# Designs tried in a protein design run: peptides against a protein of PDB entry 1BH9. Part 59

Target 1, 89 residues: chain A of PDB entry 1BH9
Amino acid sequence: FSEEQLNRYEMYRRSAFPKAAIKRLIQSITGTSVSQNVVIAMSGISKVFVGEVVEEALDVCEKWGEMPPLQPKHMREAVRRLKSKGQIP

## One batch from the design tools (peptide; made by RFdiffusion4, then SolubleMPNN)

Design b2_p15_5_s2 (from b2_p15_5, 9 letters changed)
Fold by OpenDDE base, seed 1:
Structure b2_p15_5_s2 (fold): chain B 89 residues (1-89), chain A 15 residues (1-15)
Amino acid sequence: as target 1 above (89 residues)
Amino acid sequence: MKEELLKKAEELLAK
């Protein structure tokens, strides 16, 4: 456990999606108005999702013997692996 | 937590 890892964890933990932005995004997809509870729930799951992708990308980076920061290739590989594992659609 | 959030999100969006 390094200071860098701790810092990333703290940044992630304190991160939050702006409610207004999430609401607009959801409504652009659904075509209908959504409640605050939907926004809260979707914000939460989105944060978890992003966290899982980043975690996998960091694992990829490490397994490739590379150092941060993460690059697009790590993110692409992470998504591929998560799909392969059935962890994301 | 992730499973709970997913289930809650799905339930809310399905309404």
Scores: peptide ipSAE 0.032, ipTM 0.611, DockQ to the pose 0.328
Fold by OpenDDE base, seed 4:
Structure b2_p15_5_s2 (fold): chain B 89 residues (1-89), chain A 15 residues (1-15)
Amino acid sequence: as target 1 above (89 residues)
Amino acid sequence: MKEELLKKAEELLAK
């Protein structure tokens, strides 16, 4: 872990999706009300998913010899690689 | 962690 990696991890760790926004989003999709536990679970899954994509994108950026901030091209390549690895559908 | 969260979500959504 470099200092930069640690700093990124701390920022990620402290980040969170607003519960109200997630609840509204889920309900707009399901058409029914959802419990607090569902919101918590979905928020956690979403955070893990975003973290995995960002981590892969940072790896792409590094392998391409580039530096942050991440650009759309890094994100697109990250998604492609994650799909290839079977980590996302 | 991911699998655990997915399992929990599936369980909750199945209710």
Scores: peptide ipSAE 0.031, ipTM 0.608, DockQ to the pose 0.330
Fold by OpenDDE base, seed 3:
Structure b2_p15_5_s2 (fold): chain B 89 residues (1-89), chain A 15 residues (1-15)
Amino acid sequence: as target 1 above (89 residues)
Amino acid sequence: MKEELLKKAEELLAK
């Protein structure tokens, strides 16, 4: 790992979704209340997902010969590529 | 880590 990669990983590791927001979001989708453990599990999965998308988007940005910060076009392309690779549904 | 989280989430959502 480069120092830059390590720094990004540390920022990622320290980041977290607000529990209340995640709970509300899940409940809006499921139509029913969810337990704290469900919120924790879904928050963890969501964090992993976001991390994978951001990593792919950074790769896209680099391959396009562009410089940070990431733009919506990088994120959209990242999602497309991850779907193509079968890494996300 | 990802696989374990997915499994746990599936188990919790199934309850």
Scores: peptide ipSAE 0.031, ipTM 0.601, DockQ to the pose 0.365
Fold by OpenDDE base, seed 2:
Structure b2_p15_5_s2 (fold): chain B 89 residues (1-89), chain A 15 residues (1-15)
Amino acid sequence: as target 1 above (89 residues)
Amino acid sequence: MKEELLKKAEELLAK
């Protein structure tokens, strides 16, 4: 790992979604109240999901011979590739 | 980690 990669990983590891927002979002989808543990679990899954998309987008950026920061076109292509691989529904 | 979190979430949501 490069120093830049380690810095990005540390920032990612320390980041978190707001619990209240996640709770409201889940409840809007499920139609039922959810516990704190559900919010924690879903927050973790969401973080992993975003991380996988960003990782794929970084790979796209590199393969296209471009440099950061990531742009919407990298994110769109990343999602397309992950869908084709069956990693995103 | 991903699979563990997914399973935990599914179990909690099923209750």
Scores: peptide ipSAE 0.032, ipTM 0.613, DockQ to the pose 0.358

Design b2_p15_5_s3 (from b2_p15_5, 6 letters changed)
Fold by OpenDDE base, seed 2:
Structure b2_p15_5_s3 (fold): chain B 89 residues (1-89), chain A 15 residues (1-15)
Amino acid sequence: as target 1 above (89 residues)
Amino acid sequence: LKEELLALAERKLAE
């Protein structure tokens, strides 16, 4: 791990999705009510997913010879690359 | 970063 990676991890660890919003989103997709534990689990999984996308976007930014902050174009390219790698559907 | 986030996810799933 690099110092930058540790710094990013600490930032993500301290971040959190609003539970009520996540609960509503899940229920809108599943069509049924979900428990608090499901919301907690899905929030954690979602955080990991976002982290992977952001890490890929940072790699894109670097490979394009650009400097932070990340821009929408980096995020879009990151998603394309992750799809091509089979990391995300 | 990924390894650390996976550890976090495992903790959340255990709750």
Scores: peptide ipSAE 0.023, ipTM 0.576, DockQ to the pose 0.406
Fold by OpenDDE base, seed 1:
Structure b2_p15_5_s3 (fold): chain B 89 residues (1-89), chain A 15 residues (1-15)
Amino acid sequence: as target 1 above (89 residues)
Amino acid sequence: LKEELLALAERKLAE
């Protein structure tokens, strides 16, 4: 990996959704309390999802011959491509 | 479970 890729990975690894916020969000949708394991699982899945979108956006930026930082247009295109690939609904 | 999900994310980022 390049130094930039490694730095991105470390920032991603250290990032996390606050458990309390995720718990509140899930409970607002389900209408009932959820277990700690459900919060952990949903937090992890959400983090992976964000990572996949950002990875695709970085690829879009590179393929368009553009330089960082990522812009909204890269994120929007990334989502379109992931949907086209069937990786997200 | 958290560690397993992080491992999956790490593998994804390593691609």
Scores: peptide ipSAE 0.023, ipTM 0.542, DockQ to the pose 0.080
Fold by OpenDDE base, seed 3:
Structure b2_p15_5_s3 (fold): chain B 89 residues (1-89), chain A 15 residues (1-15)
Amino acid sequence: as target 1 above (89 residues)
Amino acid sequence: LKEELLALAERKLAE
């Protein structure tokens, strides 16, 4: 791993979603209250999902011959590619 | 629930 990759990994590893925000978001979708375990599980899944999308977006940016920072178009394309690969629904 | 959250995330990214 390069220093850049290691740095990104460390930032990713240390990142986290506020539990209260995740709880509110889930409840906005389900319409009912959720347990702490559900919040923890969904937080973890969401973190992995975001990480995968960002990684794909960085690849898109590079393949398009563009330079950081990532733009919405990179994120949108990343999602399309991940769907194409069957990595996300 | 996972699918619902993923769908929401995808919609947000598409905006």
Scores: peptide ipSAE 0.026, ipTM 0.571, DockQ to the pose 0.046
Fold by OpenDDE base, seed 4:
Structure b2_p15_5_s3 (fold): chain B 89 residues (1-89), chain A 15 residues (1-15)
Amino acid sequence: as target 1 above (89 residues)
Amino acid sequence: LKEELLALAERKLAE
């Protein structure tokens, strides 16, 4: 890793969704209470999902010959590409 | 559901 990549990785690694907010969100959807482990699992999945989208968006940005910061158009294109690759539904 | 979510999360984090 470059220093920038390492820094980005560490920042990503340390990032987390607010547990209480995630719990409330899940409960709002499921209509029932969920355990701590479910919250942790969903938070982890969500984190990975965000990471994958951002990674793809960075690739899009680079392929378009553009420079950071990422813009909504990069994120939208990233999602399109991930869908076409079958990586996300 | 819980077990499936945990397994999915673990798999994703391992990728």
Scores: peptide ipSAE 0.028, ipTM 0.607, DockQ to the pose 0.151

Design b2_p15_5_s4 (from b2_p15_5, 8 letters changed)
Fold by OpenDDE base, seed 4:
Structure b2_p15_5_s4 (fold): chain B 89 residues (1-89), chain A 15 residues (1-15)
Amino acid sequence: as target 1 above (89 residues)
Amino acid sequence: LKEELLRKAEELLAK
């Protein structure tokens, strides 16, 4: 990792979805109460998903010869590429 | 990791 990459990784590592908000969101979808374990699992998969999108977006940014910070166009292209690879629906 | 967490999430939601 470069220093910049390390810094981004540390920010990512420390980031977290608020449990209460995730719990409310899931319950609004499922129509029933969910356990803390469900919240933890869904938070984890969501964080991994965000990480994959950001990683792809950084690759897009680099391939386009551009520098961070990421822009919406990088995120949109990342999603398109991940769909084409079958990594996301 | 993604697949593992997804599997766990699906398992928990199915309860």
Scores: peptide ipSAE 0.028, ipTM 0.606, DockQ to the pose 0.328
Fold by OpenDDE base, seed 3:
Parts: C-alpha cells; sequence; structure tokens
Structure b2_p15_5_s4 (fold): chain B 89 residues (1-89), chain A 15 residues (1-15)
C-alpha cells in the first residue's frame, strides 16, 4: 500500500450503509421481510462490490490520464470493464 | 472475503 491507497482503504473500511435503508431496499426487491443477518450480509457484499467498482474507476481515471475526483464517466466505464472481465454479472 | 460473504448470503436467503 502507498499512503494514498492506505488512506482510501481506511475511508472505505469506515464507510457503512444505513441498515434501515438497505432493509427497505431488499424488501422492495424480494417482496418479503428480511432478518438483520440478511441485511448485514447483503450490506457486506454491497460494500465489497462498491469497493471493487471504485478501485476499477480509479484505474480508469488514471489510464485516461485524468485526475481525481472520480466522475460518473469513470464509474460507468469501470462497471463496463468489470463486466467484460467477468468480475461482476 | 467476498466468497465468504456470498456463501453466507446464499445460506441466509435460502431459509
Amino acid sequence: as target 1 above (89 residues)
Amino acid sequence: LKEELLRKAEELLAK
């Protein structure tokens, strides 16, 4: 880790999704109530997913010769690349 | 970590 990478990781590690919002979102999709454990598990998976997308987006930004902060175009390209590499569905 | 979380989620959602 570089110092910058470590700082980003610390921010990532400290970030969290509001449980109530995640619960509502999952329930709106599944059509049924979900337990706290399901919310925790889904939140963890979502956090990993977001982290992977952001990491890819930072790579895109760098490869395009651009400077932070990330823009929507970087995020869209990141998702496209991750799908292409089979890292996300 | 990702694999573990996915496994746990699948188990929980299957109940």
Scores: peptide ipSAE 0.027, ipTM 0.588, DockQ to the pose 0.367
Fold by OpenDDE base, seed 2:
Structure b2_p15_5_s4 (fold): chain B 89 residues (1-89), chain A 15 residues (1-15)
Amino acid sequence: as target 1 above (89 residues)
Amino acid sequence: LKEELLRKAEELLAK
């Protein structure tokens, strides 16, 4: 890994979704209250999901011969590719 | 990691 890749990983690792916001969002979808453990698990899944999309977007950016930072067009193309691979619904 | 978290979340939501 390059120094830049390592730095991105460190920033990703330290990032987190607001717990209260995630709890409210889940409860709005499920229609029932959820435990702290459910919030933690869903937060983790969400973080992994975002990480996979960003990784794909970085690959798109590179394949298009472009330089960071990522743009909306890279994110949209990443989602399309992940859907075609069956990695996201 | 994703699969592990998904399994745990599904288990917790099913209770």
Scores: peptide ipSAE 0.027, ipTM 0.601, DockQ to the pose 0.353
Fold by OpenDDE base, seed 1:
Structure b2_p15_5_s4 (fold): chain B 89 residues (1-89), chain A 15 residues (1-15)
Amino acid sequence: as target 1 above (89 residues)
Amino acid sequence: LKEELLRKAEELLAK
């Protein structure tokens, strides 16, 4: 790993969705209250999803011979590629 | 549902 890659990983690791917001979102979908464990699980899955998209976007940026920061075009292309690979719906 | 989500989360976070 490069120092930059390690730094990005550390920032990602420290990031988290607000529990209250996630709980409200889930409950708005299910129509009923959810447990703390469900909130934690859903938060984790969501974080992994975001991480995979950003990682793919960074790869796109590099393959196009461009430098950070990521731009909307990188994110859009990343999503297209992940869908093509069947990694996201 | 809870158990399924926990299992999936554990698998994904372990990567």
Scores: peptide ipSAE 0.026, ipTM 0.593, DockQ to the pose 0.151

Design b2_p15_6_s1 (from b2_p15_6, 7 letters changed)
Fold by OpenDDE base, seed 4:
Parts: structure tokens; C-alpha cells; sequence
Structure b2_p15_6_s1 (fold): chain B 89 residues (1-89), chain A 15 residues (1-15)
């Protein structure tokens, strides 16, 4: 990794969704309380999803001949491409 | 890497 890539990775690795918010969201969907492990799992899945989108968005940005920071158009295109590849629903 | 992050998350989840 380049220094910039490493820095982004470290920032990503250290980031986390608020556990309480995730718990509330899941419970609003399931209609019942959920365990801490479920919250951890869902938080992890969500984090990985965001990571994949950002990675694709960076690729989009590069392929468009543009430079960071990422813009909403990069994120939208990333989602489109990931859907086309069947990597996300 | 993303793969390493997934592994770390899995380990944290199953620990």
C-alpha cells in the first residue's frame, strides 16, 4: 500500500457504526430484541459493505481521470457497477 | 486490506 492507502485503511479499520443505532435499527425491522452478537455481526457486514463501495468509488474516480476526494457521483456510479457485477443486490 | 478487516471482524464476532 501507498502511505495514502494505508492511512485510509487505518481510518476505515478504526471506524465503526454506533452500536446503539444499529441495535435500534435491527429491532425496528425484526420487531424483537437482538443479542450483542447480532449487532456486532450486522455492524461488521455494514462496515464491509461501505468499504467495498468506497473501494469501487475510488476505482471509478481513477477511471474517470479524476482525483479524490470522492464525490457523490463516484459513490452512485460505484453502486451501479457493483450491482452490475452482482457483488451487491 | 479489506480481507484482513473482514478477518478481524469475524474474529471479534466469534471470540
Amino acid sequence: as target 1 above (89 residues)
Amino acid sequence: SLEETVRELYEAMTS
Scores: peptide ipSAE 0.028, ipTM 0.559, DockQ to the pose 0.059
Fold by OpenDDE base, seed 2:
Structure b2_p15_6_s1 (fold): chain B 89 residues (1-89), chain A 15 residues (1-15)
Amino acid sequence: as target 1 above (89 residues)
Amino acid sequence: SLEETVRELYEAMTS
């Protein structure tokens, strides 16, 4: 890893979605209450998903010869590429 | 790595 990659990974690893926000979001979708364990699981899954998208977006940014910070166009292209690879539905 | 992060999250979830 480069120093920049290590720094990004460290910041990512230390970040977390607020449990209350995740719980509210799930409940708004399912219409039912969820346990703390479900919130923890979904928080982890969401973090991994965001990490994968951001990683792809950084690759897009680099391949386009552009510099950070990431822009919406990088994120949109990342999602498109991940869909084409079958990594996300 | 992302894999290591997933493992850490899993361990925390199952602890």
Scores: peptide ipSAE 0.028, ipTM 0.539, DockQ to the pose 0.056
Fold by OpenDDE base, seed 3:
Structure b2_p15_6_s1 (fold): chain B 89 residues (1-89), chain A 15 residues (1-15)
Amino acid sequence: as target 1 above (89 residues)
Amino acid sequence: SLEETVRELYEAMTS
């Protein structure tokens, strides 16, 4: 890792989604209450997903010859590329 | 790495 890459990774590793927010989101979708274990699992999956999208978006930004910060267009393209690679539905 | 992060999350869920 470069120092910059390591710094981004450390920031990512230290981040987390609030359990209450995740719980409310899931319940708003399913229409029923969910267990703490489900919230923990979904929080972890969501964190990994966001990390993968951001990593792809940074690659898009670089390949397009643009400079940070990331813009909505980078995120949209990242999702498109991940779908084409079969990494996300 | 993302792999290490996944491992840490797994450990947290199973602890």
Scores: peptide ipSAE 0.028, ipTM 0.538, DockQ to the pose 0.056
Fold by OpenDDE base, seed 1:
Structure b2_p15_6_s1 (fold): chain B 89 residues (1-89), chain A 15 residues (1-15)
Amino acid sequence: as target 1 above (89 residues)
Amino acid sequence: SLEETVRELYEAMTS
């Protein structure tokens, strides 16, 4: 990794979705209460997912000849490309 | 099971 990539990863590693928000979201979808372990698992999966989207967005930004920070258009294009690759639903 | 569902979801998101 470059120093820039390392710094970005460290910020990513230290970040996390609030447990309460994840719990509310899951319960909204399932219609029932979920355990703490489920919240932890889904929080981790969600974090990994966001990481993959950001990685793709950075690639988009670079390929478009633009400089950071990422903009909404990069994120939207990233999602579109990941769907095209079959990496996300 | 719940465990299987979580595993499948993770694999789908990280494949």
Scores: peptide ipSAE 0.029, ipTM 0.556, DockQ to the pose 0.031

Design b2_p15_6_s2 (from b2_p15_6, 10 letters changed)
Fold by OpenDDE base, seed 3:
Structure b2_p15_6_s2 (fold): chain B 89 residues (1-89), chain A 15 residues (1-15)
Amino acid sequence: as target 1 above (89 residues)
Amino acid sequence: SLEETVRELDEALRA
């Protein structure tokens, strides 16, 4: 890892979704209560998903010859590319 | 950590 990569990893590692917020969000969608295990699972999946999107967005930014910080257009393009690759539905 | 997150995810899915 380069220092930059390590720094990004550390920021990612330290990030987390509050369980209460995730629980509320899921319940808002399902209309029913969810278990702690569901919250943990969804939190983990969401963290991985966000990480993948951000990584793709950084690649987009670089390929477009642009400099950070990431902009909405990078995120939107990242999602499109991930869908194209079949990495997200 | 990433590893911890993955472990928690795996454990949650198996429970």
Scores: peptide ipSAE 0.028, ipTM 0.593, DockQ to the pose 0.046
Fold by OpenDDE base, seed 2:
Structure b2_p15_6_s2 (fold): chain B 89 residues (1-89), chain A 15 residues (1-15)
Amino acid sequence: as target 1 above (89 residues)
Amino acid sequence: SLEETVRELDEALRA
């Protein structure tokens, strides 16, 4: 790992979605109350998903010969690439 | 860590 990669990983590791917000979001979609375990599970899945998208976006940024910070165009391209790879439905 | 997050996720899914 480079210093930059390690730094990004550390920031990612320390990040977290607010449980209350996740719970409200899930319930707004499902129309029913969800358990704490469901919130924890969904939070974990979401964090992994975001991590994969950001990693792809960083790769896009690098391949385009550009420097951070990431821009919307990098995120959009990342999503397109992940969809083409079957990583995103 | 990511590993810990995955473990917590797994435990939640099995509960």
Scores: peptide ipSAE 0.031, ipTM 0.611, DockQ to the pose 0.046
Fold by OpenDDE base, seed 1:
Structure b2_p15_6_s2 (fold): chain B 89 residues (1-89), chain A 15 residues (1-15)
Amino acid sequence: as target 1 above (89 residues)
Amino acid sequence: SLEETVRELDEALRA
């Protein structure tokens, strides 16, 4: 791994969604209170999802011979590719 | 339950 790749990994690993915000969001959708475990699980799933999208976007950026930072076009292409691979609906 | 569904989804996505 390059220093940049390692740095990105560390930033990703340390990142987290605020539990209160996730709880409010889920409850706004379900209409009822949710348990702490549901919040934790949903936070984890969301983090994995974001990570997969960003990883694909970085791959797109590299394959297009472009340099960071990621642009909206990279994100859009990443989502398209993930859909075509059946990794997201 | 919702909790069980989320756990199963989490396990599948992390596999």
Scores: peptide ipSAE 0.036, ipTM 0.616, DockQ to the pose 0.031
Fold by OpenDDE base, seed 4:
Structure b2_p15_6_s2 (fold): chain B 89 residues (1-89), chain A 15 residues (1-15)
Amino acid sequence: as target 1 above (89 residues)
Amino acid sequence: SLEETVRELDEALRA
């Protein structure tokens, strides 16, 4: 890890989806109450997913010879690449 | 942490 990479990782590590918000979102979709375990599972999956997308976007940014912050074009390219790799639908 | 997140995810999926 470079200092910059470490800093990004620390920010990622400290970030989290509020449980209440996740619960409300899921329930709005399912139309029924969800358990705490479902909220935890979905929160974890979501964080991993976001992390993978951001990591790919940072790689794109670097390969294009550009510097953070990430721009929409990096995110779009990241999603395309992840789909191509079969890492996301 | 990522480790904690993965652990919580595993626990939730097995419950």
Scores: peptide ipSAE 0.030, ipTM 0.608, DockQ to the pose 0.046

Design b2_p15_6_s3 (from b2_p15_6, 10 letters changed)
Fold by OpenDDE base, seed 4:
Order: C-alpha cells, then structure tokens, then sequence
Structure b2_p15_6_s3 (fold): chain B 89 residues (1-89), chain A 15 residues (1-15)
C-alpha cells in the first residue's frame, strides 16, 4: 500500500459500522435474523470490502474533478472499474 | 445493488 492507501485503510479499520445497520442489512439479504457474532464477523469483512470500493470511488471522484463526499455515481463507476480490473467478480 | 449497498455503508462510516 502507498502511504495514502494505508492511511485510508487504517481509518476504516478503526471505524465501526453501526451494528444495527449491519444487522438489518444482513437480514434483508438472508431473510432471517442473525446473531451478533455474525454481525461482528460481517462488519470486519465489510470494512475491508467497502474500503477497497471507496478507495476506487475516491479516485473516480478525483479524476472527474469533483470533491467528496462520494455520491452514488462514484460508487457505480468504482464498481464498474473494479470489475474491469478483475478486482471483484 | 452492490454499489447502492456500498454507498449506504460508506455513509454509515462517515456520518
């Protein structure tokens, strides 16, 4: 990682998703309730994933000559680019 | 969608 990438990664690592939000998200996907242990595990995984997408989205934002906060259009383009790069399926 | 979900998570972290 570059210093900037590392800094962003550490920021997300130290940050925490609201447990209630993660729980609701998982439940909306699975259709069933999940334990707090699952929420904790998924929170960690999600931080890594979101960090990668957000990093790409920030790059998109910059290349478009725009400033944060990120918008849905940046996220859409980020996902597209990551798929193109083979970073995500 | 993936991008929509990611956006929501991003907002949750930065709010």
Amino acid sequence: as target 1 above (89 residues)
Amino acid sequence: SLEETTYELYRALTA
Scores: peptide ipSAE 0.296, ipTM 0.828, DockQ to the pose 0.122
Fold by OpenDDE base, seed 3:
Formats: C-alpha cells, sequence, structure tokens
Structure b2_p15_6_s3 (fold): chain B 89 residues (1-89), chain A 15 residues (1-15)
C-alpha cells in the first residue's frame, strides 16, 4: 500500500457504524429481528470489511475520473477487484 | 446484494 492507501484504510478501520443502521440493515436482509449481541458482532466485522471495500472503491472512483461520494457502481467494481486480488472470497 | 449493503454502510458512516 502507498501511504495514502494506508491512511485511508486506517481511517475506515477506526471508524464506527451507527448501531441502529447496522440493525436495520441486518433485519432488512434476514427479515427478522436481531439481538443486540448480533448487532455488536456484525458491527465489528462490517467495520473491517467496509473499510477495505471503500478504500478500493475510492481508487476505482479516481481511476474512472469521477468524484465522491461513492456510488453503488464503485462498490460493485471494488468488490470485483478485491475478489480478483484474493482479498475477499 | 453485497455491494448494496456495503454502499448502505458507507452511507451510514458518512452521513
Amino acid sequence: as target 1 above (89 residues)
Amino acid sequence: SLEETTYELYRALTA
């Protein structure tokens, strides 16, 4: 990683997601209510995962000659690239 | 989808 990439990664890794937002997102996927413990656990996992995806997505956005904020298309390409790099399954 | 979920998390983080 370049210094810039490392800095972005650290920034995202250190950030936190709103508990309510995580809960709602999980519930929207599962269709059922989830416990606070599940939300806490998923928050930690998501923090790491999203940090990596967003870092890649920012690179995608820049390489496409576009400006933030990130859009779903940047996320899609980021995930694709991370898969090709073997960073995510 | 994974991408959409990630996007929503990104939005939540940057809101």
Scores: peptide ipSAE 0.274, ipTM 0.815, DockQ to the pose 0.159
Fold by OpenDDE base, seed 2:
Structure b2_p15_6_s3 (fold): chain B 89 residues (1-89), chain A 15 residues (1-15)
Amino acid sequence: as target 1 above (89 residues)
Amino acid sequence: SLEETTYELYRALTA
């Protein structure tokens, strides 16, 4: 891992998605209200997943010679690359 | 979509 990657990892490890945001997101996808325990569990899972996508997106942003913050186009390209690598289905 | 969801979470995390 590069120093930058390690730094990002530590930042993500220390941070957490807002509970309300996770709850809204899950409910928007499933159409069902979820319990606090489900939100906590999904927060952890999504944190890991989003971390990997953001890592790739930051690389895309850099390779395109652009500056943060990340944009939807970076996320789209990141997901495409991760699928190509077989990292995500 | 996955991309949109990830973007929203990214924004929430960095807000």
Scores: peptide ipSAE 0.284, ipTM 0.820, DockQ to the pose 0.141
Fold by OpenDDE base, seed 1:
Structure b2_p15_6_s3 (fold): chain B 89 residues (1-89), chain A 15 residues (1-15)
Amino acid sequence: as target 1 above (89 residues)
Amino acid sequence: SLEETTYELYRALTA
């Protein structure tokens, strides 16, 4: 990782997902309302997962000689690589 | 998909 990539990674790791965004996302998937506790729990789980994917995606972006912001193609490649490494199902 | 969901969350963090 470059210093720039590390700085971005730390920024993402220290950031928090907006509760409203998480709630809307869950409701979009389930089609029903969810409690605040569910939003909090899913926010924490999602942060860990997204952090790992973004870290890999940033590495992909660098290896492809491209610059941020990340694009869908970086996310797709990151997920593929993490699956091949056995880091995600 | 998983990739799309992750991308949406990434966008939310960078908005």
Scores: peptide ipSAE 0.266, ipTM 0.808, DockQ to the pose 0.105

Design b2_p15_6_s4 (from b2_p15_6, 8 letters changed)
Fold by OpenDDE base, seed 5:
Structure b2_p15_6_s4 (fold): chain B 89 residues (1-89), chain A 15 residues (1-15)
Amino acid sequence: as target 1 above (89 residues)
Amino acid sequence: SLLETVREIHEALTA
């Protein structure tokens, strides 16, 4: 791996969704109160999910013979592909 | 759907 790749990974590793926002979002969806542990767990799951979508989008971008940065069309196609693979419910 | 999955995960975590 290049130093640039490692740096990007570290930035990703350090990133996180705001707990308050995640809590509000979950509660708006479930209609019930959520604990701090649920927020932490869901934040982590969401982070991994976003990572997987981005990874697929990068693959789409490459297969289309295009270069980063990712565009909405790459993200839309990525989601479509992940759904077809059963990786997104 | 993702929405339903989130609901199911929440349910499991709060059980």
Scores: peptide ipSAE 0.028, ipTM 0.553, DockQ to the pose 0.033
Fold by OpenDDE base, seed 1:
Structure b2_p15_6_s4 (fold): chain B 89 residues (1-89), chain A 15 residues (1-15)
Amino acid sequence: as target 1 above (89 residues)
Amino acid sequence: SLLETVREIHEALTA
């Protein structure tokens, strides 16, 4: 793997959503308080989701013969493709 | 592991 690929992986691995922010967001949607375990689970699922979208967007960028950084058009196309594949509801 | 569990849940919810 290239250094760039390793760097991206490391950045993704170390990234995390702030627990307080996630908790507030969930509570704003549910209208009730949520447990720490729910926050942890939702944070993890969200991270995986974002990772899948970014991975697809990078694939789109490459297939279009373009170079990073990712642009909104890559992200939009990625979401469209993931929906088409049934990976996103 | 937690990561495996999260992935499984994510897959189930998005399938």
Scores: peptide ipSAE 0.024, ipTM 0.493, DockQ to the pose 0.039
Fold by OpenDDE base, seed 3:
Structure b2_p15_6_s4 (fold): chain B 89 residues (1-89), chain A 15 residues (1-15)
Amino acid sequence: as target 1 above (89 residues)
Amino acid sequence: SLLETVREIHEALTA
């Protein structure tokens, strides 16, 4: 792949969600306390999920003939497309 | 929504 793709991959590989923030978010949704292992697992899954959404959003941006940076409209369209493909609920 | 997706994943991990 291109240098640009490699740079994006490296940035993605090194990125991570703040553990405390993830824990608070999950607990706000479930209404109950969660274990450290659940936070770790959810952080990893969330990273993959966000990566997939961003990749789809970049595709949307390109197909619309627009240039980065991504905008909310690209993200919203990406989610809609992923739902239609059955890749996310 | 993203929040609903997170909820569903959490349910699967804590089941």
Scores: peptide ipSAE 0.028, ipTM 0.543, DockQ to the pose 0.039
Fold by OpenDDE base, seed 2:
Structure b2_p15_6_s4 (fold): chain B 89 residues (1-89), chain A 15 residues (1-15)
Amino acid sequence: as target 1 above (89 residues)
Amino acid sequence: SLLETVREIHEALTA
């Protein structure tokens, strides 16, 4: 890894979703209450998911010949590509 | 969409 890649990975590894925020988010979307274990599991899955999307977005940005930081258009394109690859629903 | 993905994951975790 380059120094920049390593730094990004370290920031990602140390980051975490606040449990209360995740719980509220899930409930706002699904309309149902969730247990603590569900929040923990969902937080972990979400972190992996976000990591994959960001990685794809960085690739998009680079392939488009553009410079950081990532923009919404990179994130949207990343999601489209991942859906096309069948990596996300 | 991201919302749809979250819904599907939630359903899988709570089913």
Scores: peptide ipSAE 0.026, ipTM 0.555, DockQ to the pose 0.039

